# Peptides against a protein of PDB entry 4GMN: the designs that were tried, part 225

Target 1, 375 residues: chain A of PDB entry 4GMN
Amino acid sequence: RYANITLLALVTLASIGTDFQETLVKGNQGSRESPISAADEEWNGFDDADGDAMDVDQKSSSGEDQEEDYEEIDVKEDDEDDDDDSITSEMQADMERVVGADGTDDGDLEDLPTLRELIQTAVPQLIRLSNLPIDSDESLTIQSHALSALNNISWTISCLEFANGENANIHNAWYPTAKKIWRKTILPILEADSADLKLATQVTSLAWAVARVLHGETPTDGNPHRKFISLYHSSKQQAGGNSNSIEEPEDPFQGLGVKCIGVVGSLAHDPAPIEVNREVGVFLVTLLRQSNNVPPAEIVEALNQLFDIYGDEELACDKEVFWKDGFLKHLEEFLPKMRTLTKGIDKRTQPELRTRADEALLNLGRFVQYKKKHA

## One batch from the design tools (peptide; made by RFdiffusion4, then SolubleMPNN)

Design b2_p23_5_s3
Fold by OpenDDE base, seed 3:
Structure b2_p23_5_s3 (fold): chain B 375 residues (1-375), chain A 23 residues (1-23)
Amino acid sequence: as target 1 above (375 residues)
Amino acid sequence: EESIQEIARRRILERLRELPRPS
């Protein structure tokens, strides 16, 4: 009885995190600001107004318009009134306020009572439940559900804009809690060195969501970037040996490798220690050099992380790592490989992967040209 | 054809774990 109530509460908290994100994303559609992190936008560089547009000679092959008569399949809208009773009227009102709120500089969530209770009351219990001794299948189930709830909440919050002091109240309330999740949930699980790839995937997803807010201010204690790099390599060794298909996630971007890259990339942002930045940058550039044996989705993520980390020339990592370690040469040498890789992705079977690879290829060309002008 | 922005948005949502709603 008590276990079932706890599991139900954890499932509910995980659903709340998802539904909150969906509502934030729907609310932001009215404002031109996409909840997409700047990493998912077309990297324009700094506005050098004199950019000669490379004429991509789109040879329009005039294929004959065969008017295939698409029979209008009258899809009866079965109005399944899916009573979306998961979102309380208070939660919906908080979501609407988050989308419209001029960020107050205070970490007080007085105007966001549901989000306040989620961060201040629920998350501390989820941290406790995620860090219980595992002595039974029940305790493992509780940990997995607690990690799922923490993941959904953390991802949702990581999709808010915090640039220029936007949502500063939410950022200031979340920041100490995010550090607590890192220290009390993520680090202990990483230190336990479990061979459970499911648990590793859950904790790495959570770590990415947390690191997308904390960036280089993520606690560096115990060199967590090295643990995630080690986990990346270990995951590749396990996938190659046992024909027990751990069902590769249908989405190539949900893979443990992509998640590891996303975590370590986020950890390497300013104000990360230059040594951490260097080790991550070398790891990412090494993936590009070894690209023949790396999944395309991991290459896309590694490129995006490199653009985000080294896009600003005023940062210490530009001089001390990017230029000093000769990253521009490796990126330039990778351009023809990226073109081949991108062209090899079938648009029909993997439309998202192809679109993201086309974007990353475009951004790589722009980034290389930008860095050559600013050399 | 989905915009890069729509794809990026969808992927962010897919990073969330869908759990069965409590009955």
Scores: peptide ipSAE 0.017, ipTM 0.605, DockQ to the pose 0.088; fails the geometry check
Fold by OpenDDE base, seed 4:
Structure b2_p23_5_s3 (fold): chain B 375 residues (1-375), chain A 23 residues (1-23)
Amino acid sequence: as target 1 above (375 residues)
Amino acid sequence: EESIQEIARRRILERLRELPRPS
């Protein structure tokens, strides 16, 4: 009885986290009828250098139009309007306020009572449940569900814009709680040295969500970046030895390797210690050098993390790591390999992986040019 | 064609876990 109520509460909290994210997504789509040009997710360090239009001679090969008569399979979409009454009117009002808040109001979460209770009341209980002594299959189940709820909440919050003081009230409320998740949930589980890949994947996903908000202000106690690098290597050794179907996630970007890269990349941002930044930067550049044996999705993530870490020339890590350790040379030498890798991805079978690889290739070219101009 | 933003957003949503509703 109590276990089922606890599990139901954990499922409900995880659902609230997803529903909040979906509403933020839908609300941001409605207010952004301004086409954020596909150019505005350009890496922020590139000055618009004048577009010398390379005339790519499109040789028109005339392929014959065979009109294959596609029979309209009338797939009746049964619109089951599942009125998922899961979102209370108060939760929806909080979500609408978060999406509509252009306001620089340094205010308390007074205007966001549901989000306040989620952060201040629910999350501290989830942290407690994730730290229960593991003595039974029931305690393992509770830990897994608590980690899942923390993951969903943390990912949802990490999708809010905090740049330029946006959502400062939410950031300020979340920041101490995020540090508590790190110190009380993530670190103890990483230190328990469990061979459980499922648990490792859960904790690494949560760690990435938390680190996407805390960046280089993530607690460095016990060198967590080295633990995630070690986990990356251990995950590769296990995959290579047993042809036992570790169900590779259908999505290449859900892999434990990608999650490890995302965590350590986020941990290396300013104001991270230069030694932490260097160890992570060397790890990421080493993946590019070894790219023949690295999944394409991990290469894409490693590139994005390198752009984000070393994008600002005013940061100490630019001079002390990027230039001192000769990273530009490694990125330039990788550019032709990235072109080959990207072209090897089939657009029909892996459209998303191809799109993200094409983007990362474009940004790599721009990044190398930028860094050469600012050398 | 799905925008890079929609792809990135979808992937973030896919990192969220659907917990099985207790039957």
Scores: peptide ipSAE 0.017, ipTM 0.616, DockQ to the pose 0.087
Fold by OpenDDE base, seed 2:
Structure b2_p23_5_s3 (fold): chain B 375 residues (1-375), chain A 23 residues (1-23)
Amino acid sequence: as target 1 above (375 residues)
Amino acid sequence: EESIQEIARRRILERLRELPRPS
């Protein structure tokens, strides 16, 4: 009885987190400001306005690719419009305010009552539930659902723009809670060193969502970046040995490896300790050097993280890590490998992976050119 | 063709999970 009510509440909180995100995405579709990580945008460099647009003369090599007339099988996608009209008018009004609010600096979520209750009332209970002693299958289920609800809420909030003081009220309300999730949920689970790859994947997904807001301000207690790097390596060793590897998610970007890269990349941003940045940067560059044995999606994520971490030349990590450790040379040497890797991805079977690899290849070329100009 | 922006948005949404309603 109590368990079923708790599970229902956790499911409801997870759904609310999703519904908020969908509403934010729909609201932001009207604004050209997509809730995209800077890593998912076409990296144009930090070039000042005087950059001569090199006319990339797209010589259309007219390859006579035979139009194989694939009959459009009109698969009627039954749009099961699961119009789960679960978005309350209050939730919609809160999201419309988040999208439309010029950032009033008052850290008071007075105008965002639903989001306030999620952060102030729901999340503290989810943290408690995620940190219960595991003594039964019921307690494992409760933990898993609590982690899922925390994941959804944390991802939703991480999709808000916080640069330049945008959404400062939400950021200020979330920031202490995000640190609490990190210290009370993420770290204890990571320290338990469980062989449960499902739990590891859940906590790593949550850690990524939290780290996308906290960045280098994420608590460094217990060197969490090393734990995620260790988890990355351990997951690769297990996948190679037992045919009972947890089915790699059909989606290449939902893999534990990608999530580990996303976490450690986010942790390495300024103001992260230079040694943390170096260890992460060396890890990411090492993936590129070993790319023959690394999934393409992990290479894409590792590149995007490298661009985000080392894009700004004014940061201490540019001089102290990027240039000192010779990262430019490794990126240049990786360019021809990335071209081969990207071309090897079938556009028909993996269109998204190909598109993101093409983008990451383009950005790698631009990034290398930028760094050479600023050398 | 789906924009990189739409892909990225979808990828963010796919990190969210619907929990099956407890039967």
Scores: peptide ipSAE 0.017, ipTM 0.611, DockQ to the pose 0.089
Fold by OpenDDE base, seed 5:
Structure b2_p23_5_s3 (fold): chain B 375 residues (1-375), chain A 23 residues (1-23)
Amino acid sequence: as target 1 above (375 residues)
Amino acid sequence: EESIQEIARRRILERLRELPRPS
């Protein structure tokens, strides 16, 4: 009885996190570009005012692509009118305020009561539930649901713009809570060295969401970047041995490898210690060098992380790591491999992966040109 | 063709959908 009520409450909190994100996505469609991670925007470099746009004459070879009739799979919208309208309305009102509010500098969430209660009341309980002693299948289930609720909330908040002091009230409320999730939930689970790949995937997803807000200010206690790099390598060794590997998620971007890359990339941002940045940068560049044995989605994520980490030449990591360790040479040598990799992705079977690979290839070309100009 | 924005949004939503909606 109590377990079922706890599970229901955890599922409801996870749903709340999803509905916040759906509302944020809808709100951002009407005003500014949705917070695409800076990695999902076309990397334009820093605008030097003398943008001689090299007109890459895309000769449109008119291939007569035959219109094969895509059968419209009529996904019946089963409109199950679930009566959860009340929570959804308050959440919608809070998200409409978040999307529409010019960031008030006051770290007070007085105008965002649902988000306030989520951060101040719900998240501390979820952290407690995620850190319970595992002594039964029931406690493992509670932990999994608490991690999923924390994941959804953390991902939703990580989709808010915090650059230039935007949403400063939400950032200021979330930041200490995000550090608490990291120290009390993520680190203890990573240190337990569980062979549970499901738990590892959940904690890595949560770690990525948290690290997308904390960046290089993520607590460095116990060298978490090395733990995620180790987890990446361990996940590859397990997938190669057992043909009964957990079905690779149908989405190539939901793989544990992609999540590990996303975490360590986020951890390497300024003001991360230069040694942390170097170890991550070397890991990412090593994936590009070994690209024949790396899934395309992990290559795309590794490229985007490299652009985000080393895009700004004013950062200490540009001089002390990017230039000093000769990363430009590795990126330039990877360009022809990336072209081959991207062309090898079937647009019909993997349209998203192809689109993201085409973008990452374009950005890689631009990034290499930018870095050559600023050498 | 889905915009890169729509792909990014979908991927974020899929990362959130680790739990089925409570039916």
Scores: peptide ipSAE 0.018, ipTM 0.620, DockQ to the pose 0.092

Design b2_p23_5_s4
Fold by OpenDDE base, seed 4:
Structure b2_p23_5_s4 (fold): chain B 375 residues (1-375), chain A 23 residues (1-23)
Amino acid sequence: as target 1 above (375 residues)
Amino acid sequence: MKTIQEEARERILKELRELPRPS
């Protein structure tokens, strides 16, 4: 009886999340191209608006080698006990207050009562339901529906523009909740290392939706990028053994491989640790090198992620990873392969995949040209 | 008049609030 009510509630929350997503997508199509089509925006480079080529006359001043005796400053590692426990305790107390306060606290989402209640009331319960002990097929069903509802809500929110301080009220309300979904739902499921590919696909879809908002501010605890890279490889090994039993999703972009790439790409954005960025960047570039055995949709996603991660030359990852690890050479060597791959996609049978591959090929050409100009 | 979705939402949110804590 309880489970049937819970299941009905979860199905309806998942439906509300979908209806809200469709409403936002339809609303955005009236004003700006969909942010899902922003990945399909032609990467125009950074506009060379500042055409002030300052001719920096390199005056070679030969200054003499003064051997300054670097005194070993014994840097006492003050073990700053990072009181990160305090923020978790206050956020937990505020979430307990938000769950417990029947208070008319005029939250930052006054004008968005549906979204407010989804974030503040529904999501905390969905997180709780996703963390129930799996002791029955019924508890597994509840978890699957809770993950579906969290996925639909998280994807809906990830379809909002947050650049340049747009929707800042929604971002601020979502951000702590997104981190909570990550820490309390995504990480525990990833750590359980379940052989359930359905569960893995659900959690990876949710992780992508969450990481599309948090980017490099996604918690790096337990190296989740390595877990998703491992999941990517494991999914390929399982598909190779039983070619008849994995119904490849009708949509090439709904595959677990694409979702893994989307997650790890999103995780690698600034301010992600350089080591995380490097491991992801090397993974993505390795897919391009191995492209003969990689689905075209995964190549498209891997390219888009590489453009987004390494598009900005002011970021530490440009110098410390892109240039140091020689990614430009790999991208340039991939151009003729991408042309062949894209031409091999039938426009009649796979029109979307062909369009996205044509765009990714165009962007790859522009990106390589841009990086060569800024070398 | 609340939409059927708003009524369903309020009912679900009420039901979710009334869900007993797992003991």
Scores: peptide ipSAE 0.019, ipTM 0.584, DockQ to the pose 0.021
Fold by OpenDDE base, seed 1:
Structure b2_p23_5_s4 (fold): chain B 375 residues (1-375), chain A 23 residues (1-23)
Amino acid sequence: as target 1 above (375 residues)
Amino acid sequence: MKTIQEEARERILKELRELPRPS
């Protein structure tokens, strides 16, 4: 009786998480940006100084030399040094207040009572249920359903905009809970080093959803990036040996390989330790070098992660990793391979994969041009 | 009578519609 009620509650919570995600997608489909495909975000870090190469048809019309004597109007540029150095001390004080409020200001979700109850009441119980000792098929089923519910909730929250202080109340409520999911659910399962591919896929999907919000602020204890890299390699070895159709997920972007790339990419963002960033960056660039043996969806994800990690030149990882380890050369050498790969995808059988590969190819061209101008 | 799931779904859907859209 208790088990059936628990399972029904877990299935209900997982369904709520899915419905929430579908609603964010529909809400944002009124704006052209599908939040689930953060891949459809044109990388806005390039000023498209694609000056239209206007074909200046040099029609050599030999028009006559009229010397019009234009009077030199000496416009005194009054250098009004508008010292708009009004970075108001209020903006600095607000930044210092954000650093100094070690208050667990549980982000005020007064206006979002259902989301508050989901984060504050449901998620802590799901963490508890996912971290129970596995001693029976029933406990394994409970763990799987708890992970599914946590995954759907975490994915949904990761589809909210948090840039520029948007949804800050939700971010502030979620952030400590996301760290708790990482430390109490994800890390213990990764440390157990289970050969269960289903469990590995569930925990990796959850880890990606959590890391899409925490980025480089994800706890680095126990080097989780190395565990996901190891899981990536192990998953490739298993797929090659058993011609038992583990039905490749109908969606190529739902594969364990893509999920591993998404996790480690997200973990490598600033302010991640430079050595974590380097190990991930080298892994991603190595996939591009080995692209002939890598699924196209994993190449698309690896490219998007590389753009997101190294798109900002002000970050320490640009100088200390991207330039120092010579990543630009590898990206430039990959451009002709990416063109061949993308053209090899059949638009009729794999339309989504083809679209996302065409976008990643476009962004790769722009990225290489940007980095060459800033060298 | 709506199920507890249907009621929770409708509340979440309502709250999400009231979220600020990215401008």
Scores: peptide ipSAE 0.024, ipTM 0.524, DockQ to the pose 0.027
Fold by OpenDDE base, seed 3:
Structure b2_p23_5_s4 (fold): chain B 375 residues (1-375), chain A 23 residues (1-23)
Amino acid sequence: as target 1 above (375 residues)
Amino acid sequence: MKTIQEEARERILKELRELPRPS
């Protein structure tokens, strides 16, 4: 009985976290920025000035395509008014009201009682449940559901903008909790060195969500970046040996490899120790060098992480890692390979992967040009 | 009767809508 109530509560919290994420994503899709689209923003560097747009001479071969007079079959749209009452007009009106309150109060989540309850009440219980001794299939199930709930909550919060002091109240409430998730949930599971790829995927997803907020302020205790790099390599060795279809997630960006890259990339941001940044940077650049054996989604993620980490030339990692370790040369040598890789992705079968690869290719060209100008 | 999930979803949705939009 208690376990079923706990399981139902965990499934409920996980579902709330998903619904919350989906709604942040839908609310942000009303303003084009999925947390995927923030990585899909055209990297412009710091110098907006010289728009030498490479004139991609698209020779429009004027194929005289014969206007086949497609008879406009007047398909009467039968207006089946499926009253999907799910978005009540009251819900739209509340979305308009929120643009205005420049409330500079470093305040408690007083105005956000459900988010406050999630962060202050639910998450501490989820952390506790994720740390239960695994002695039964029931305890393993509870851990998995607790991790799913923590993942969905953490991902949702990581979809909020925190730049320029935006959502500072939420950031300030989340930050100590995110560090607690890292130290109490993520690190202990990573230290247990379980061969369970499902558990590893759940923990890595949670770690990425947490690291997307904490960045280089993520606790470096026990060198977690090396554990995720090791997990990346171990996952590749297991996939190569057993023809048992680990169901590759339908979404190529939901793979364990992508998640490992996202975690270590996020961990390498300033103010991360230069040694951590270097080890991650070398790992990412090594993936590009080995691109013939790396899934395209992992290459896209590795590129985006490299742009985010090394975009700012004022950071110590630019001089001490990017330039010192000769990363520009590796990016330049990768540019023709990226063009080939991107062109090899079928737009019809993998439209998202192709779009994100086209964007990453564009950004790679710009990034290489920027870094050459600032050399 | 809304499920506890639906009620919690609606409350979270309301609170999120109450967040400052990125400028």
Scores: peptide ipSAE 0.023, ipTM 0.524, DockQ to the pose 0.028
Fold by OpenDDE base, seed 5:
Structure b2_p23_5_s4 (fold): chain B 375 residues (1-375), chain A 23 residues (1-23)
Amino acid sequence: as target 1 above (375 residues)
Amino acid sequence: MKTIQEEARERILKELRELPRPS
């Protein structure tokens, strides 16, 4: 009886976190593309005003239009208007205020009552439920649902802009809670050394969402970057041995490997210790060197993380890691491999993966030229 | 008039506040 009420509460909190994500994406589609597409902003480099746009002569090869007569499979849109009326008017009004707020108000969450209750009331209970002793299938189910709810809430908050002091009220409310999720939920689960790939995927997804806000300010206690690198390698060893590979998620970007890369990339940002940055940077560059055995989505994520970590030449990691460890040479040597990899992705079967690979290839070319100019 | 979802949310948040803290 208690377990069923707790499970219903956790499922509803996970739904609320999804509904906020969707509302934020819909609100941002008017001003910026999806939070997945926020990683797809063309890396413009530092705006040095001398934009010598190298005219890449797009020789328009007039390929003959073979009109392949694709039979319109009349997919009956069963308009099951599942009016998923799940979004409360209060939640929607809070998200509309967040999306429309000029992030300059150092205010408290007085004007964001639903978000305040999520951060201050719900999340502390979810952290508690994620830390219960696992002594039954019910306790494991409660942990899984608590992690799902924490994941959805943390992802939603990680899609807010916090640069330049934007949403400072939300950032200030979330930051201590995010550190608490990290120390109380993520680290204990990672230290339990469970062979449960489902639990590992859930905690890694949550860790990525939390690390997208905390970046290099994520607590370094217990070397979490090494735990996620070890998890990356262990997940690859398991996938190679059992032909009952858990069906690769239909979305190649939802794989445990991509999530591990996203976490460690986020952990390596300034002000991360230079040793942490170096170990992550070497891991990411090693994936590019071994690219023949790495899924394309993991290569795309590893490139984006390398651009974000080493895009600013004023950071200590540029001099002490990027230049000192000779990363430019590895990126240059990878450029022709990336062109081959990207061209090998079928646009028809994997359109998103192809688009993100084309963008990552473009950004790699720009990044290599930028770093050569600033050498 | 609160939606069924608003009432459900308030009830759930109340129930979460009432959950026994680990001693």
Scores: peptide ipSAE 0.020, ipTM 0.600, DockQ to the pose 0.020

